Peptides against a protein of PDB entry 2AUS. Designs and how they scored, part 79

Target 1, 323 residues: chain A of PDB entry 2AUS
Amino acid sequence: ADIKREVIVKDDKAETNPKWGFPPDKRPIELHIQYGVINLDKPPGPTSHEVVAWIKRILNLEKAGHGGTLDPKVSGVLPVALERATRVVQALLPAGKEYVALMHLHGDVPEDKIRAVMKEFEGEIIQRPPLRSAVKRRLRTRKVYYIEILEIDGRDVLFRVGVEAGTYIRSLIHHIGLALGVGAHMAELRRTRSGPFKEDETLVTLHDLVDYYHFWKEDGIEEYIRKAIQPMEKAVEHLPKIWIKDSAVAAVAHGANLTVPGIVKLNAGIKKGDLVAIMTLKDELVALGKAMMSTQEMIERSKGIAVDVEKVFMPRDWYPKLW

## One batch from the design tools (peptide; made by RFdiffusion4, then SolubleMPNN)

Design b2_p15_2_s4 (from b2_p15_2, 6 letters changed)
Fold by OpenDDE base, seed 5:
Structure b2_p15_2_s4 (fold): chain B 323 residues (1-323), chain A 15 residues (1-15)
Amino acid sequence: as target 1 above (323 residues)
Amino acid sequence: SEIEEIREYLEELEK
């Protein structure tokens, strides 16, 4: 999520009409909710699905979805996409995750050895999914991006870990314990990051949501519920982006594929087959799609399908038809 | 209300 992507400009003269669309943070409260994502602090105990069901009840919503399951006992960052934004979770499922974990060792190990062995688990690891996972129990590689030891207290090791999506921290801790020769188990786990969502001022509890919804509906104070809900565009911050002309927006919003002439600017490093976000010049999410060209091909070519549009988010009427 | 039930459940989880 923290990788700054270079922006390449194809059309430096392209302007946007300020009267068209609804930029992030400028949506009426009802529309903001319809295109919102909550950075939820999931409590320990309930399933991620139960928590999503409660959010729908609290906020009187028809539809919601989460950006990646947390086990019942695991707390922390659970992005919950609302209503028309529900399908934006597909951008979050493959996103990297960060956790803080408490590992309990089953024997005494010198601190220097703990530090040395845990450092060896940075990089590619082989994991077998747990029996309870809906995923086929095939051996798979996963990336551990970093391990940061926060505290060592005897047999208790508190650490921060950044991982590829679908890395099992319980399995990682088990393997660390085996490598240390004493065994280990996961005592506690909290997710501190899910792609662009992290522990920050946007993190809210279910209690916060109850109170903030009450303040809005009973007292007419929308400020709290507005701050508790992020625009859906937050959920795609980690994706490569393509910004399009105002004249192309309505066509894409109707489900047309993005063609090369519609591109104003784009991120460097897009590969064929990548999931990309199609954005307006006001940073509104129009659609998600599959890149049919590399960044270089999108620069060099004058025509052709740049993005196969898979999921439209923007309403068809936010921009005029200019075709 | 369903909201009160959720509040009670959350209060029980914090204990």
Scores: peptide ipSAE 0.027, ipTM 0.711, DockQ to the pose 0.099
Fold by OpenDDE base, seed 1:
Order: structure tokens, then sequence, then C-alpha cells
Structure b2_p15_2_s4 (fold): chain B 323 residues (1-323), chain A 15 residues (1-15)
């Protein structure tokens, strides 16, 4: 969700040393790739895993991972985290998704009835995971944040839908068809958003990646491949953030939990148990972790564990040990 | 139609 989070400043005098770290905009191309995420336009046909394997082959990478599976026939936004950034996908898995779907109705229904019934599916819905899913086939609730009908052409309904992670659009369409009394199936599906990744100028194809890598390796032009890869910090834009002192960075980079004295500023509305991004004052991702305090507790307390650090991304040597 | 444009775009990505 594009909710602008308020920033609360605890230490307005805290400064950062410009010689320490590697801000996202100042990384050499090799380092940028090591801490990169591709906003891939996944073609229909291949699995998300096959596409990740192709990216590793094209870019000569050892490791990569995707920010949430698309079915083989589904195209669109597939964030692919690279190398040292591979585990940033854990921030994207729980993120909301948007799709454009084509629903085919199995009978004639007046447009007004289609619009009325589809609007009733905004909110909480009951779903069962499909047989092909590794998820346990228990009934569960999911949120539909919005449904926007784009076009109705007879029995074909094109719509945009924003959903909670792990909502099955095929199941949604099936239930809409039942509610309309005629039945329906999903004809086409494209993912247009995965958390902070959307259809924009950063969206690239596998073909683009082949060309851009060639331009870099054969022609010495790094501009295209640099633009095709987003910094890993993009993958955490939707998370609540905590910005820390330079003196706390090395400790967190070594896997130490973040304590309250290390906090310079933080987002409002953090709850205990939330996934949070620990950032430097240069907006570098240090680690992901679980909040052990609310925002209010982090403001009021002088000591204690603020964040249980779950995954470190920053190398241990980017900032000096100041303890 | 937007439906046709999306179908065409999806078909182009399959080639």
Amino acid sequence: as target 1 above (323 residues)
Amino acid sequence: SEIEEIREYLEELEK
C-alpha cells in the first residue's frame, strides 16, 4: 500500500560520515548487481523458477530469487532479487498484489448486475488454495482491496484487482461467476504490481536483459544494465523503516539486535511483531528484522531490544566497529 | 478494445 508513513525523529543532530558505506546511487556496477532487484516482465509460458534460472544464466549469477510465484500462463511484474540481495524477497512475499484479469462468463448477464455483484467482492473473501499449490488446502480469508472494472464486452469482463498476498484470482472469478448465477472462468491474467514494483519505466524483459548485458560486456556501456537493475532498497520501500546511527551499523551488520539507543528516526505505526527494515542515514538497507517494540515504546524507552535482526544484507566492513 | 490490446500484448510475450 502507498501509505506515506510519518517519520519521527529521535535525534535531530545525528550525522553520517560520507566515507562510510555505499549508498544505492553510488554503487559501482558490480556492487549494484550484487545488491540488485530486477523488475521483470515475466512472459507467459515459463515458470517463475525457469525465468529466474534464465536471468542467472544471462547475467552470470550464482544466486537469485523471485518475490512471489506467477503461474506459467501468467505474465507481468516478477521482482527478481540478485546475489547478495536474494533474501530481500521475504519482504515482497507478504506484500499486496495487483492484477488485470479477463473473466469469461458462461452466460448472459446484464452489465448493471455484473457491476453490482463484483463490487460486493471488495473486502474479505473465503478461499481454498488450488490443488497445485504447496499451501495447505484449508479454507482461509483473504482481502480484496479494490475491484475496478475496465471493460465489459458481452460475456468478457476486464478488471483490475488489488489483493492481499496469496489471494487466488482464479478462485475469485469462480466465486463471482457463482454469484452471477451463470458461472465464470479466468481467461487471462497479468500481474501489474507486487508491493513497490509496478508497471513503470523500470519494467524489463528477458530480451532487454540479454541486450543490456551485451552492451556492458562487449561495448563497455553500463548505463542500460544499471537502469535495468533496481537497488535492493526498492524491495523494502513498503516496509516500516528504522534509521540508525553510524555507530550502530557495524553491530547490526554482524547480526546484533538493534537496541533503542541506536535509533535516529523511525516510521510511525510500527507494532510489535512487524517486519521492519533497518536503514542507515544514507538509506542503505542494513537488515530486516522483527519489531520487538511499538514505535511509541521505541520513543519512550531509553534501552532494550527494538528489533530482532532476522536477515543481514550489509557487509560487515562497510562501516567501522565503534564499540 | 482494452481486452484486445491485452490479448495482443500477452501473445507478443509468448513469441
Scores: peptide ipSAE 0.020, ipTM 0.521, DockQ to the pose 0.052
Fold by OpenDDE base, seed 4:
Structure b2_p15_2_s4 (fold): chain B 323 residues (1-323), chain A 15 residues (1-15)
Amino acid sequence: as target 1 above (323 residues)
Amino acid sequence: SEIEEIREYLEELEK
């Protein structure tokens, strides 16, 4: 998520009409909610599905979806995409995650050995999904991007860990305990990041949502509920982006594939097969799709399908048909 | 300790 991607401009003369579309910062409150994502602080206890159901109830919504399951006992960052934005979770499911974990060791281990062994778990690890997982139980590799030990207090080890999506921290801790020779278990776990969503000023509780919805509906104060909901574009910040001409927006919004002539600017480092976000020049999410070309091919070619459009988000009428 | 602060915070979220 933190990789700054270079932006390559193909058409430096391309302009956008300010009358077309609804930029993320200029949506009426109802529209903002329809295309919103909540950075929820999930409490421990409820399932992620129960929490989504509660949000739907609190905000009087028909649809919502979460950006990656947290176990009932796990708290912290749960992105919840709302209404028309519900399917933006597709961008979040494969995104990296960060956790703060408390590991309890079943025996005494010197601190230097703890630090040394935990450092060895950075990189590729082999995991088997737990029995509770809906995922087929086969051995698979996962990346541990980093482990940062925050505190060691006797047998308690507090650490921050960045991981590939679908890495099981409980299993990681179990394996660390085995490597230390004493065994270990996960005492506590909090998710501190899910792709672009982290613990920051945008993190809100279910209680906050109740209050903020009340302030809006009963007191006419939109400010709190507006701030509590992020635009759906936040949920794609970690993806490579392609910005398109105003004349291409309506076609893509109707489900047409993006062709090379429609590209104004794009991120460097797009590979064939990557999930990409198709954006307007006003940074509105039009669609998600699969890159059919690399960045280099999109620069060098004059024609062809650049992106196979998989999911449209933008309404068909925000931009005029210019064909 | 930071561990105790996190435990307390997590316990508060369970209430």
Scores: peptide ipSAE 0.020, ipTM 0.514, DockQ to the pose 0.049
Fold by OpenDDE base, seed 2:
Structure b2_p15_2_s4 (fold): chain B 323 residues (1-323), chain A 15 residues (1-15)
Amino acid sequence: as target 1 above (323 residues)
Amino acid sequence: SEIEEIREYLEELEK
């Protein structure tokens, strides 16, 4: 998520009409909510599904969805996409995750050995999903991007870990314990990052949402609830982007595939088959789709289908039909 | 209210 992708400009003369669309920062509060994502601090105890149900009740919403399940006992970053943005969670499911974990060792191990063994778990690991997982229990590889030991206190090891989506930290800790020769279990776990969502000033509790909604509905103060909800575009920050002409927006919003002539600028390093975000020149999310070309092919070709449009988010009427 | 029940439940989880 932190890698700034290079932007390649195909049409440096392309302009956008300021009268068309609704840029993320200019949406009326009702529209902002309809296209919103909450960076929720999930409490320990409830399921991710229960928390989503509570958000729907608190905010009087018909639809919401979460950006990747946290176990009941696990707290921290749970992105919750609202209403018309609900389907944007599909962009977050494959995103990397970060956790802070407390591992309890079942025996005494020298600190130097703990550090050495935990470093060996950086990289590719083999995991089997737990019995409670809806995922088929097949052996699979996962990437551990980094392990940072924060504190060692006797048998308690506090560490930060960055992992590929669907890595089970409980299983990782179990394997570390086996490698140390004493065994270990996960005492505590908090998710500190889910793709572009992290522990920052945008992180809000269920209590915050209750209070902020009350301030809006009863007191007429919208500022708190506005800040508590991120635009849906936040949920695609980690994806490669393609920015399109105003004249192409309505067609894509109607579910038409993006063709090469519609591209104004794009990120470097897009490969065929990648999930990409199609954006307006005002950084509005139009749709998610599958790249049918590489970045290089999109630059070199004058025609053809660049993106197979899979999920439209933008309403059909925000931009005029120019065909 | 359902909101009060949620508040009470959250307060119990923080203890």
Scores: peptide ipSAE 0.026, ipTM 0.699, DockQ to the pose 0.096

Design b2_p15_3_s1 (from b2_p15_3, 6 letters changed)
Fold by OpenDDE base, seed 1:
Structure b2_p15_3_s1 (fold): chain B 323 residues (1-323), chain A 15 residues (1-15)
Amino acid sequence: as target 1 above (323 residues)
Amino acid sequence: SLAEEVAELKAEIDA
């Protein structure tokens, strides 16, 4: 999520009509909800599916989906995409995660040894998915981006860990315990980050959502519920972006592939096969798709399919058909 | 009342 991407301008003369579309900051509250993502503080106890069901009940929604399962006992950052934004979760599933974990050691280990061994688990690790996982139990490599020890109290080790999507912290702790020679288990786990969603001012509880929804419905105060819901564009901040001409927006919104002439600006470092976000010049999400060209090819070529459009989010009528 | 409905919803969330 924190990868700064250079923006390459292909057409510096491209303008956008201010009357077309609905920029994230200018959506009426009902439309904002339809294209929203909640940064939910999931409580310990319920499943991620139960929490999504609660959000649907509280906000009177037909559809919602979460950006990556948290186990019942695990609390913290659970992005929940709403209504027309529900499919944005596909951008969050592969995103990096951060956790704060409490590891309990099954024996006494000197602090210096704990620190040394935990540092060796930064980088590539081999994991076997747990038995209860819907994922086939194949050995797989995962990246641990960083481990930060926060506190060591005897046999209890509190640490922050940044990991590749689908890294099992319980398995990591088990392997750390084996490497320490005493064994260990995961006592507590909280997710502090899911891609662009963090523990910040946008993090809200189910109780907050109840209160904020009622302030809107009964008192006409929309400010709280508006702040509690992020625009769907937040859920793609970590993806490479391609910004397109106003004249290309309606075609892409109808499911047409993005062609090279439609590109105004794009991020550097796009590779063929990458998941990319197609944006308007007003930073509205039009669609997600698969890059069919690199950034360099999109700059150098005059024609061809730049992006195979996989998921359209923008309504077909926000921009005029100009073909 | 609205206050009761809110309280009930919160109680159901906490159960």
Scores: peptide ipSAE 0.238, ipTM 0.855, DockQ to the pose 0.694
Fold by OpenDDE base, seed 4:
Structure b2_p15_3_s1 (fold): chain B 323 residues (1-323), chain A 15 residues (1-15)
Amino acid sequence: as target 1 above (323 residues)
Amino acid sequence: SLAEEVAELKAEIDA
């Protein structure tokens, strides 16, 4: 999420009509909710699905979805995409995650050895998914981006870990315990980050949502519920972006593929096959799609399909049909 | 009352 991507401008004269669309900061509260994502602090106890059901009940929603399962006992950052934004979770599922974990060792190990062995688990690791996962139990490689030991108290090791999506921290701890020769288990786990969503001022509880919804419905105070819901564009901040002409927006909103002439600016480093966000010049999410060209090909070519549009988010009427 | 509904919802969340 923190990767600054260079922006390459193809058309420096492209302007946008201020009357078209609804920029993320200019949506009426009802529309903001329809295109919202909650950075939920999931409590320990309920499943991620039960928590989504609670949010739907609290906010009187027809549809919602979460940005990656947390086990019942695991707390912390659970992005929940609302209503028309529900499918934006597809951008969050492959995103990196951060956790704070408490590992309990089954024997005494010198601190220096703990530190040395845990450092060896940075990088590529081989994991087997746990029995309870809906994922096929095949061995797979995963990346551990970093391990930061926060505290060592005898047999208890508190650490922060950044991982590739679908890395199982319980399995990591088990393997660390084996490498230490004493065995270990996961005592506690909290997710502190899911892509662009982290522990910050946007993190809210289910109780906060109850209060904030009632402040809006009873007292007419929308400020709290507005702040508690992030625009769906937040959920794609970590993706490479392509910004398109106003004249291309309606076509993409109707499910047409993005062609090269529609591109105004784009991030560097897009590869063929990458998931990309198609944006308006007002930073509104139009669609998610698969890049059919690299950034370089999108610069050099005058024509062709740049993005295979997979998921449209923008309503068809926000921008006029200009063709 | 709406206050009772809020309290009930919170109690159900915590149960």
Scores: peptide ipSAE 0.240, ipTM 0.857, DockQ to the pose 0.777
Fold by OpenDDE base, seed 5:
Structure b2_p15_3_s1 (fold): chain B 323 residues (1-323), chain A 15 residues (1-15)
Amino acid sequence: as target 1 above (323 residues)
Amino acid sequence: SLAEEVAELKAEIDA
């Protein structure tokens, strides 16, 4: 998620009208909620679906969706997209994840051997999805980006792990135990990161949401509920971005594909087929789409479809029709 | 009271 992307400017003279749209920091509280994402600290016990149902009940919402299932016993970072932002979770599903795990070994192993063997699991690993997964139980490769051992206490190993989406930590621990020759199981698991969402000041509990909603509805204090909900644009921070002219915004908001003349600036390294975020010059999310060109092709060409628009988020009336 | 409703909702979340 923390990949710094270069920004290439195509039109350095492009200006934006400050009267159009609603920048993420300037949304009225009701509109902020309609286009919000909660960085929820999921408790152990409930399913991710039960937690989403609780959020809808607490905040009096019709729709919400989560940015990737946590098992009932797993706690930590669960992004929950609200109302009109619900579909932004598609940007979070493929995002990298971080966990803190407690592994229990079934025999005594020297600490030096534990450290050496766990280091060998950084990189590409072969996994089989568990029986409870809706994913077909075919062998697949996944990346382990890093393993950091935090503590070793006899047979208990506490470690941080960064992984590709859909890596099963339970299966990783099982394979580490086999490689150590004694076997192992996952005792505890917490998710500490899901793409741009991490353990920080934005992390809130269900209890916090109850309190903050009541402070707003009864005492008129909106500050707490405003801080507890992130703008939907947070959920796309890890994606490559394309910024468009004010004159192109309404067309894209109506579901038109983005053409090359509408581009003001874009991130380097976009490939054909990548998921991209289409942004206004005020950093408002207009839509998600599939890149039909590379960054280089979008710079060099004067015409053509740059992005196949898949999901529109922005209302059609935030910007005027200029076509 | 509101405080009772909040307490009840928190108790339901923890159950």
Scores: peptide ipSAE 0.234, ipTM 0.850, DockQ to the pose 0.679; fails the geometry check
Fold by OpenDDE base, seed 3:
Structure b2_p15_3_s1 (fold): chain B 323 residues (1-323), chain A 15 residues (1-15)
Amino acid sequence: as target 1 above (323 residues)
Amino acid sequence: SLAEEVAELKAEIDA
C-alpha cells in the first residue's frame, strides 16, 4: 500500500464531464452502501465468515465479502466489501498485512539476542502453510517487510510486523523461537493493517454498525453510517491505476477490454500480468483487470489491448455509450 | 421496540 507510484500522463488535454458518473464523495447513502467497504474491527471469537453474516444482518444486505480471513482468535482490521462492491476484496487478498503480535518464549533469552535474531527474519522467509489452511502444504517463500519490537518483558515479546499476504505469523513466531533455541508460541495477534485499511478513524465495531444503522433508520441521521462505510475505491488504493477517457468508460463498464487509445494517465511500473484498477478521471472504479502490457508498452503503442477486464464494478448507465 | 431489537442484536453479537 505504501508504494508511491508515479503517474505518467499520456493525454494532458483529456477532460471529464462532471454530469457523468457518481464520484465516491457524491454518492447518495443507499448508493454509497451498495459500493461500500467497511473497515471492521473484528472481535476475537467469531470467524471472519460469521462476522460477514452479522454485517449482512445488521445492515440488511444480500451480499458481502471480506478482504482476507482472520482466525477466530485474531482481532483487528477486516475489510468487508458490501453488495455491488463485494468482489473488490480480490484486490485486498494479495495486499500486504501488518500485525501486532505477542510472542511468548519458552525459556529465558537475553534481550540483545532476541533483537538480533528477530532482525534476521526481516526479508524472505520459507514457510509451510498450517494444516487448517485450504492452501496446499507446500513450502513457499514469503516476505517479511519489517519487524519492530515494541516491548520485551522477560519472556513476552510484543512486536509489529509487516508481511506479504498469506504469511503465517504463528509459523513466524515458531521459527523465531527455534532460532532463539528455547521455542516460542503466539500468545496474541491483532491485525493492524490490510492493504489500504488500517487502524484509523474509519475503524468500526459491529456494535458501532448496529448503532449507526439505527441512527439512520430511526432518526434519519446518515452521517455516522456514511462515515462507517468507505467507498469501494479505497479498496484499490494500493493497486496500480489506469485512468481512462470518458468515451472509454461505458465500453469497459459493458465488459470490453481496455484498449491503449482509451488511456489518459497511468501509474509507472505496471508489468504484464499485474492486477490493475481501471479508473475514471473522477477516481471512480470502473473495473479490475489484468495488465496485458507494461506501462512502457501502454505509452509507446498506439493500439492494442492494455487490460483484460476481469471484473466490472461500475453500472453500465453511469457514463453514456460513445461508440 | 427498536431499542429492544438493538439490545438483542448486541447481546447476540456478544454471546
Scores: peptide ipSAE 0.235, ipTM 0.853, DockQ to the pose 0.777

